# Peptides against a protein of PDB entry 4N78: the designs that were tried, part 318

Target 1, 186 residues: chain A of PDB entry 4N78
Amino acid sequence: HFQVICRLLGYQGIAVVMEELLKVVKSLLQGTILQYVKTLMEVMPKICRLPRHEYGSPGILEFFHHQLKDIVEYAELKTVCFQNLREVGNAILFCLLIEQSLSLEEVCDLLHAAPFQNILPRVHVKEGERLDAKMKRLESKYAPLHLVPLIERLGTPQQIAIAREGDLLTKERLCCGLSMFEVILT
Target 2, 155 residues: chain B of PDB entry 4N78
Amino acid sequence: MAELQMLLEEEIPGGRRALFDSYTNLERVADYCENNYIQSADKQRALEETKAYTTQSLASVAYLINTLANNVLQMLDIQASQLRRMESSINHISQTVDIHKEKVARREIGILTTNKNTSRTHKIIAPANLERPVRYIRKPIDYTILDDIGHGVKW

## One batch from the design tools (peptide; made by RFdiffusion4, then SolubleMPNN)

Design b2_p30_2_s3 (from b2_p30_2, 10 letters changed)
Fold by OpenDDE base, seed 4:
Structure b2_p30_2_s3 (fold): chain B 186 residues (1-186), chain C 155 residues (1-155), chain A 30 residues (1-30)
Amino acid sequence: as target 1 above (186 residues)
Amino acid sequence: as target 2 above (155 residues)
Amino acid sequence: SAEQEAIETVLEEASKFAKEHNFSTFRTPP
């Protein structure tokens, strides 16, 4: 599904969706969640000393449960705040999955374009074959398919320019070194 | 443009008119030949004359048709060439627009991206041996490194 | 006569055709 979405939206569509999601996340974080956090901070016990280790883990848990009873019992926290946090989480997850799917699509595009861009596939050298010989064979095989050089030789200046730009656009992909997800996390 | 215009406005219409006029003239020639044959005391001579006129008439029609046909073909070739040029221009514009749109899209999405912290790939300590010009074997960009990113979410 | 003119026109066209196509046989009647 995400792949289909990526294909359908393209870079522009994805960008728009991501921007909107970021806005939503920001709104949720700065709005409702922040308000709840502030409220929670106000009701938080000012002095919560670590109980003595002698109470053991259950006792410590009970202690904290008692100290935080008002917070835990705060119904709005469960219904609204946690829901908003879930929404934020879902949005982040969505962004991650979109980025991953986009990366896959980009890789596929790169692979498909490779023969036309003088990018040779990894040659599995079988035992006894010289890598260099195989590479030369592949180069020879794909040499006629090199689009930019071909157009440079046979095309008009305008076509050459377009071909170069297209080649550049094909080569420059987000998956090569860019992450959207990291921006979302910042 | 001038040639096409000449063909469209002068040569082809002129040829069509000539052909039409020829048709009318041929009818007159036929009538003449018929009358000449009837009135002539020497029927053989009249027949030979008719034969000559017939041959000439056929030649004229053939000429007119051939000329007209060639002009039409030439017109079509010119038009086809013009259409091809237009198509090329349109394609060029379309491609330019598409590239531009893509660039815009790339910029937009690019704003939402940051450079991946390239994990400190272990500095491959270049072995100290300076000497031999390592022929830059362009290591094919192993895109398979990117394959590891895709294996996770089987959706 | 109109007929003669028509004949002459046809003959002229035929003659042109003959010349263009190297048909030597189109003897214009003297």
Scores: peptide ipSAE 0.025, ipTM 0.584, DockQ to the pose 0.005; fails the geometry check
Fold by OpenDDE base, seed 5:
Structure b2_p30_2_s3 (fold): chain B 186 residues (1-186), chain C 155 residues (1-155), chain A 30 residues (1-30)
Amino acid sequence: as target 1 above (186 residues)
Amino acid sequence: as target 2 above (155 residues)
Amino acid sequence: SAEQEAIETVLEEASKFAKEHNFSTFRTPP
């Protein structure tokens, strides 16, 4: 699903969606969630000492339950705050999945473009074959597919410019070194 | 353009007119031959003359038709070439627009990106200068991740 | 005569054709 979304939206669409999601997340964090956190901080017991180990796990749980009784009973926390946190979580997950899907698509595009851009695949050398000989054979095999040099030789200046720009755009992908998800997490 | 114009305005119309005139002339030639045959005491001679005129007339018509046809073909070839040039121009414009759109899109998404921190250390380093065009650090893409995806062409 | 002029016109065109296609010059009947 995310792959389809990435294909459908393209870079522009993804950018728009991501921007809007960031706005939503920011709004949720700075608004409702912040307010609830502030309220919770006010209601939090100022002194929560670790109960003595002698009470055992059940006793410790009961102790904390008692200390946090007011927080647990805060109905709005479950209904509103947790819901908003879920929304934030979903947004983050969405962004992550979109980025991952986009990266996969970009990698696929790079792979498909590679023969045309003088990018040779890693050759598995079978035992007894010289790597150099195999590489030369591959180079020779794919040499006619090198699009930019071909256009530079046969094309008009305008075509050459377009080809170079296209080549650059093809090579430059987000997956090569950029992350959107890291921006979302800051 | 000058050649096409000449073909359209002068050569082809001229050829058509010539062909039409030839029709009229052929009729006159036929009438002449008929009359000559009727009036001639030597019918055999008259017949031979008629044959000669007929042959010449046919050659003339063939010439006119051939010339006209060639001019029309030439006209069509020129027009086809013009259309191809127009198509090429449109394609160039289209490609330019597409590239521009892609660049805009990339700028838009680019502002939402930061450099992948290769350092395993979880320190969220705040990207210092957000405003600098994020130079694509070409890291070698490990394509092995895709080895499991799709019906690989068995090399 | 108009007929002669017509004949001459046809012959002239034929002659042009003949020249272009290396046809031997049709002897115009005198």
Scores: peptide ipSAE 0.026, ipTM 0.582, DockQ to the pose 0.005; fails the geometry check
Fold by OpenDDE base, seed 1:
Structure b2_p30_2_s3 (fold): chain B 186 residues (1-186), chain C 155 residues (1-155), chain A 30 residues (1-30)
Amino acid sequence: as target 1 above (186 residues)
Amino acid sequence: as target 2 above (155 residues)
Amino acid sequence: SAEQEAIETVLEEASKFAKEHNFSTFRTPP
């Protein structure tokens, strides 16, 4: 599903969706969630000491549950604050999944373009064969497919300019070193 | 352009008119040959004359058709070349627009990106000195402080 | 096609013949 969404939206559509999601998340965090957190901090027990580790994880959990029972049972916290937190969580997950799907599409594009951009696959050298000879043979095999040099030789100045720009756009992809998700988390 | 115009306005219409005129002339030649054969005392001579006119007529029609056909073919070749040039121009414009749109899109998404950082797994070190559990006296939480928070964000 | 080539050959021969004998226009009977 996310792959289909990435294909349909493209870079422009993904950017728009991401920007809107960031606005929503920011609004939720700075608005309702922040207010609830501030209020909860004010009503938090001033003295909450760590229970003895001897009580084990269940005992410690029960202790904290008991201390926070009244806060957890607050109806508005459950209905409004937790819903907003779920929305934030869903937005983050959506961004992560979109980025992953986009990265897969970009990798596929790079792989398909590689023969036309003088990007040769790493060849496994069998014992006894010279790596240099194999690489030279591969270069010779794929040399006619090099698009930019071919157009530079046979094309008009306008075609050459478009080919160079297209080549650059094909090579420069987000998956090569950029992350959207890290920005969302900041 | 001048050659195409001459073909369209002069050569092809002229060739068509010549072919039409030849049709009219062929009828006259046929009538003459028929009458000449009927009226002539020397039927053999009349027949030879008819053969000569027939050969001339056939050659003339063949020439006119060939000339007209070649002119039409030449016209079509020129038009095909013009269409190819037009197609090339349209493709160039389309590609330029697509590249521009892609650059804009990439700028927009680019502002939402940062360099991939190797996330150093920070080990959360548990605080060493667990302070002795002080008997926590549960104070009643006044929830009235929270009553005003829920009304604000109309989604 | 072979047929088209044959037609073109005949037309070329006819055209050549017509030029050689000045058959560019119809001669009207006397």
Scores: peptide ipSAE 0.036, ipTM 0.586, DockQ to the pose 0.006
Fold by OpenDDE base, seed 3:
Formats: structure tokens, C-alpha cells, sequence
Structure b2_p30_2_s3 (fold): chain B 186 residues (1-186), chain C 155 residues (1-155), chain A 30 residues (1-30)
């Protein structure tokens, strides 16, 4: 599903969706969530220490439940605040999954473009074969596929310019060194 | 353009008219040959004349058809070349627009990106103060209170 | 097609013949 979304939206569409999600998240965080957090801070016990590990998970949970009883029993926290937190969480997950899907598509595009851009695959050298000879063979095999040099030789100046720009755009992908998710988390 | 115009306006219409006129002329030639053969005392001579006219007529038609066909082919070649140039221009514009759109899109998404950083895990530091063991009375924990919190995102 | 080439060849030959004999137009009988 996310792959389809990425394909349909493209870079621009994804950017728009991500921006809108960020706005929604910001609105939720600065609005209702912040208000609830402030309220919760007012009722929060001044001293809440970690219980001893000897109590086990149930005992620790009960300890915190007792200390936070008034907070847990706050009905609006469960209905509204947690819902907003779920929405924020869903938005974050959505962004993560979109980025992952986009990265996969970009990698696929890079792989498909590689033979045309003088990017040679890693060659496994069998015992007795010289790496240099194998690389030379591969270079020779793929040399005719180098698109930019081919167009530079046969194309018009305008075509050459477009080919170079297209080549650059093809090589420069987000997956090469950029992350959207980290920005979303800040 | 001048060559194409000449073909379209002069050569091809002229060739078509010539063929049409040739049809009329062929009928006249046929009528003449028929009458000449019937009226002539020397049938052999009349036959040879008919053969000559027939050969001429066939050659003339062939010439006219060939000339017209070549002109039409030339016209089509010129038009095809023009279309190819137009297609090339359209493709160039289209590609330029696409590249521009892509650059804009990349700028937009680029605002939402940063360099990939290595994942940093925060170490949880436990407070050093050993709290005195408070005798904790274990009450049954009602976990049903948490049932509404954990609705997993069903994708 | 081979047929089209054959037709073109015949037409070219006829055209050559016509040019050689000045048969560009029909000679109408008197």
C-alpha cells in the first residue's frame, strides 16, 4: 500500500502530505496534548521513585498505579489525550513507512539506472580469475550503455543538457544520504 | 518549405490533371486506332500504327504515374521530416518541464530532509539512592484498564 | 514489400523508356 502511495504521489505529493502531517502533529502537541501534560504535571506526585526490582513486573505496575491513581482515573486522559497520542503515533508511523517505501523505490531506480551511468556491480571473483580482467570485461560490456556519453556524441546540445540534468537527478536520491524521518521527529 | 509548397500546389495537382487528361486522350487514341484499322486498305500498316500508339500510351501513363508517385513520396518524406522535428521539439519541451517539476519537487521534499545520523541510544541511568523496602501489599491488578490503550494500528 | 519494389522497378523502367523516347505526354492522333 505504501509503495503504491509513493508511486502515485511522487516527491512533491509526499512532501505535501508530510508537511500537512507535521502541521497536524504540531497542532496536537501544542494544543490538547500540551494542555493535558500541564494538567498532569500539576497532579503528579512530587516524589515517585522506582520500586525495587524484587517486586517484579506486577508489583512495579501496582506501585505506579497507586502513585498515579488519580491520573489513571482521569477519564479525559484515556479518551482524549490517548487518542491524540495515537494520532500522533499513527502519523509518525505513516511517515516512517512512507520513507521506507520511498527508499526502496529509489534504490530500485538506482539499480535500474546503474548500467546506464557507468556504475558496475560488485564482481565475485572465482578462484583463478583476475579481478582486473573481469572488471575490464564488464566495463567493455556496459560501455555502449553509458547514456550521457552516447548522447554527447550523437545528440543535439539541448539533448545533451537534458541528458546531463536527468543523469544528475537520477544519481541524486534521498536514500543516498538524506532522511525525512529524523526531521519529523524534531 | 518552398519545395513542399511547390509539390503541394503545383507538381502534384499538375500530375493529377495530366493523368486525367491522359484518360481522355487514351479514348481518342483508341477510337482512332479502331477507325483507322477498319477503313484502311492496308491492315498491316494500321496494325503497326496501333502498336506504336499503344506503346506510346503505355509509356506515357507509366511516366505520369511514376512522376506523380515520386512527387507524392517526396512530399510525404518532407512532411515526415517536419513531423519528426516537431516531435523532437515537443519532447524537448516536455522533458524540460518534467525536469523543472522534478527540481521543484525535490526542493520541497528537501526541506523535510536532513543528513542521516547514526542512531544514538540513550542509556538509562538508575538513581543511586537505595530506597528502603516499603512493604508492598500486592493488590490484584485489573489489566482491563489497559485494554483500551493498546489498540494496535491495523494496517 | 517485394511487390512494391517490383512495381517501383517497373515504373522506373517505364519512366526511363518514356524519357528516352520523349513520351512525357500522349500524342493524340491527327
Amino acid sequence: as target 1 above (186 residues)
Amino acid sequence: as target 2 above (155 residues)
Amino acid sequence: SAEQEAIETVLEEASKFAKEHNFSTFRTPP
Scores: peptide ipSAE 0.040, ipTM 0.585, DockQ to the pose 0.006

Design b2_p30_2_s4 (from b2_p30_2, 12 letters changed)
Fold by OpenDDE base, seed 4:
Structure b2_p30_2_s4 (fold): chain B 186 residues (1-186), chain C 155 residues (1-155), chain A 30 residues (1-30)
Amino acid sequence: as target 1 above (186 residues)
Amino acid sequence: as target 2 above (155 residues)
Amino acid sequence: DKEKERIQTVLDAASKYAKEHNFSTFRTPP
């Protein structure tokens, strides 16, 4: 599903969706969640000392439960705040999955374009074959397919410019060094 | 343009009219030859005249057909050339627009991206200045990253 | 294609003949 979404939206559509999701997340974080956090901070016990270890884990838990009783019993926290946090989480996950799917699509595009861009696949050298010889053979095989040099030789200046720009756009992909997800976390 | 216009407006219509007229004229020639042969006391002369008219008529028609055909072919060639030029122009514009759209899209999505920090440390470091244009550090596309995804065709 | 070439050859020959004999225009009998 995410692959289909990526294909359908393209870079423009993905950008728009991501921007809107960021706005939603920001709104949730700065609005409702922040308010709940502030409220929780107000209800937090001012002095919560670590109980003595002698009470054991159950006793310590009971102590904290008692100290945080008002927070635990805060019904709106469970319903509204947690729901908003889920929404934020879902948005983050969505962004992650979109980025991953986009990366896969970009990789596929790069692989498909590689023969036309003088990008040779790593040849598995079987035992006894010289890597250099195989690479030379591959270079020779794909040399006629190099689009930019071909157009530079045969094309008009306008075609050359378009070919170069297209080549650059094909090579420069997000998966090569950019992350959207890191921005979202930011 | 002037040549094409001349072909379309004058030469080809003129040629078609000439051929149509020739059809009518052929009938007249045939009638004349028949009547002349019947009425002439010198049948040999009438026959020779008929042969002459026949040769002339056939040659004329052939000339008209050939001329018209060549004009039509020339017209088609000119039109084909114009269409090719137009197609080339449209394609160029289309490609330019597509590239531009793609660049815009990439800029937009690029704003939403940051350089992948190779450092494993998940420290959510708030990027300080949002406004710094993410200098596209053209890191050379290390295609080696693709090495792990591609089932290397083990030839 | 061969037939087209044959036809064209005949047309060319006839056209040449017509030009040589000034038969480019159809003459009607008197």
Scores: peptide ipSAE 0.208, ipTM 0.652, DockQ to the pose 0.006
Fold by OpenDDE base, seed 2:
Structure b2_p30_2_s4 (fold): chain B 186 residues (1-186), chain C 155 residues (1-155), chain A 30 residues (1-30)
Amino acid sequence: as target 1 above (186 residues)
Amino acid sequence: as target 2 above (155 residues)
Amino acid sequence: DKEKERIQTVLDAASKYAKEHNFSTFRTPP
C-alpha cells in the first residue's frame, strides 16, 4: 500500500503530506499533550522508589499502578491525551513507512537506470578468473547502452543538455544520504 | 518558407493549369492530324507528321506530369520536415517543463530532509546504590483500563 | 513498388527526351 502511495504522490505529494503531518503533530504536542503533561507533572508523586526486583513483573506493575492510581483514574487522560498520543504515534509510523517505501522505489529506479549510466555492479569472480578481465567484459557489454555519451555524439546541443540534466536527476536520490524521519524526530 | 510558398501558390497550380491546357491542345492536335490526313494528297507525309505530333504530345504530357509530381513530392517533404522540427521543439519544451517540475518537487521534499547521521548509542549507567525495599502490599490489578488502547489500524 | 519504379523510369526517360527536344510546351498546330 505504501509503495502505491509513493508512486501516486511522487516527491511533491509526499512532501505535502509530510508537511501536513508535521503540522498536525506539532499542534498536538504543543497544545493538548503539553497541557496534560504539565498537569501530570503536578500530580506526579514526588518520591517514587523503585521496588525490589524480587517482587517480579506483576508485583512491580502493581506497585506502579498504585503509585499512579490518581493519574490512571483521570478520565480525560485516557480519552483525550492517549488518543492524541496515538495519533502522533500513527503519524510518526506513517512517515517512517513512507520513507522506507520511497527508498525502495528509489533503489529500484537506480538499479534500472544503472546499465544506461555506466554503473557496473560488483561481479563475483570464480576461481581462476581475473576481476579486471571480467569487469572489462562487462563494461564492453553495456557500453552501447550508455545514454549520455550516445546523445552527446548524435544529439543536438539542447538534447545533450536535457540528457545530462536528466541523468543527474536520475542519479541523485534521497536514499543516497538524506532522511526525512530524522527531521520528524527532531 | 519562400520555397514552399512558391510551390503552393505558383508551381503546383501552374503545373495543373498546364496539364489542363494540354488536354485542350491534344484535342486540337488530334483534329488537325485527322483533317490533315483526310485532305492531304500525300498520306505518307501526313502519317509521319501525325507520328511526330503524337511523340511530341506524349513527351510533353510526360514532362508535365513528372514535373508536377516532383513538385508535389517536394512540397510534402518540406511540410514533413517542418512538422518534424515542430515536434522536436515541442518535445524539448515538454522535457524542460518536466525537469523543472521535478526540480521543484525535489526542493520541496529536500526541505524536509537532513543528512543521515549515525547516532552514537549512549551507555546507560546503572545507579550504584540500590535503595532499601519498602514493604509492598499486593492490590488486585484491574486490566480493564487497557481495553480501549488497542484500536488496530487495518492497513 | 516495382510497378512504381517502372512508371518512374518511363516518365524520366520521356522527360529527358522532352527536354532534349524542347518539348516542354505543346506546339500548337499552325
Scores: peptide ipSAE 0.205, ipTM 0.660, DockQ to the pose 0.006
Fold by OpenDDE base, seed 5:
Structure b2_p30_2_s4 (fold): chain B 186 residues (1-186), chain C 155 residues (1-155), chain A 30 residues (1-30)
Amino acid sequence: as target 1 above (186 residues)
Amino acid sequence: as target 2 above (155 residues)
Amino acid sequence: DKEKERIQTVLDAASKYAKEHNFSTFRTPP
């Protein structure tokens, strides 16, 4: 599903969605969640001493339950605050999954474009074959597919300019060094 | 453009008219030859004249047809060339627009990105300068991510 | 295609003949 979304939206669509999600997350964090956190801080026991170990685990649990009774019984915490946190979590996960999916799509695009851009993968060399000889053979095999040099030889100045720009855009991908998710966490 | 206009407005219509007139003239020539042969005391001379007129008429018609056909072909070639140029221009504009749109889109998404920190350290350091055009750092593409996706050509 | 070429050859020959003899225009009998 996320791959389809990435393909459908493209860079611009993804940007718009991410921006809107960031706004939503910001709104939730700075608004409702912040208010609940402030409220919780106000009702939090100022002094929470460890009970004596003599009370055992059940007694200690009851002690903390009693101290936190007001927080646990705060109905809005369960209904509204946790829901908002879930929404934030979902938004973060969505962004992560979109980025991962986009990265996969970009890698696929790069792989598909590679033969046309004089980008050759390192080929597994069988024992006894010279790497250099194999690479030269591959270069020779794919040389006719090099798009930019081909257009530079046969194309008009305008076509050459377009080809160069297209080549640059094809080579430059977010997955090469950029992360959206890190921005979201920030 | 001037050549095409001349072909469309003058040469081709003129050729068509000439061909039509030639049809009428052929009938006149035929009538003349028939009458001349009937009225002439020297049938042999009349026959020779008829042969001469027939040859001339056929040659003239052939010339007119050939000229007209060549003009039409020339017209079509010029039009085809114009269409190809127009197509090329449209394609160029389309590609330019697409590239521009892609650049805009990339700028927009680029604002939402930061450089991947290779350091294992958990510190999400927000890049300080939001304003710097996100330079794509050409890092070697790790293609291993695709090893599990699809029927890749095992090299 | 061969027939087209034959027709064109005939037309070319006739055209050449017409030009050589100034038969580009129909001479109407007097």
Scores: peptide ipSAE 0.207, ipTM 0.650, DockQ to the pose 0.006
Fold by OpenDDE base, seed 1:
Structure b2_p30_2_s4 (fold): chain B 186 residues (1-186), chain C 155 residues (1-155), chain A 30 residues (1-30)
Amino acid sequence: as target 1 above (186 residues)
Amino acid sequence: as target 2 above (155 residues)
Amino acid sequence: DKEKERIQTVLDAASKYAKEHNFSTFRTPP
């Protein structure tokens, strides 16, 4: 699903969706959630000491459940605050999945473009073969596919300009070192 | 442009008119040859004259057809070349627009990106404080203070 | 295609003949 969404929206569509999601998340965090958190902080027990480890995990859990029981049972907290937190969580997950899908698409594009951009894969050298000889054979094999040099030699000035711009756009991808998800988490 | 205009306005229409006129002329030649043969006392001479007119007429028509055909072919070649140039121009504009749109899109999404950092896993420091279990005295929390917050100001 | 070439060859020959004998213009009998 996310791969299809990425293909349909493209960079521009994804950017718009991400910006709108960030606005929604910001609105939720700075609005309703912040108000509830402030109120909860005011009503929180002033002294909450950690129970002794001797009570074990069940005893510690029961202790905290008892201290927070009244807060957890507050109807508005369950219906409004938790729902808003769920929406924030869903938005974060959506952003993560979109970025992952976009990265996969970009990697595929880079791999497909590589033979045309003079990007050669590392070749495994079998025993008895010289790496240099194998690399030279590969270079010779793919040399006719180098688009930018070919167009520079045979194309019009306008075609050369377009080819260079296209080559640059193809090489510069987000997956090479950029993350949207990290921005969302900050 | 001048060559195409000359072909369209002068050469091809002129060739078509010449071919049409030749049809009318052929009819006149045929009538003349028929009448001349009937009226002439020397039938052999009349026949030779008819042969001469026939040869001339066929050669002239062939020339007119060939000239017209070549002019039409030349016109089509020029038009095909013009269409190719127009196509190239349209493609260039289209590609330029696409590149521009892509650059704008890249800038927009780029604002939403940062360099990938290897997040160090924060060590969960277990609180070491072995403090004695303080008896939890349940103080009733007055939640009426929260009643004023729940009326969701739809921002 | 072969037929087109044959026709063109005949037309070219006839055209050449017409030019050599000044038959490019149609002569009408008096």
Scores: peptide ipSAE 0.205, ipTM 0.652, DockQ to the pose 0.006

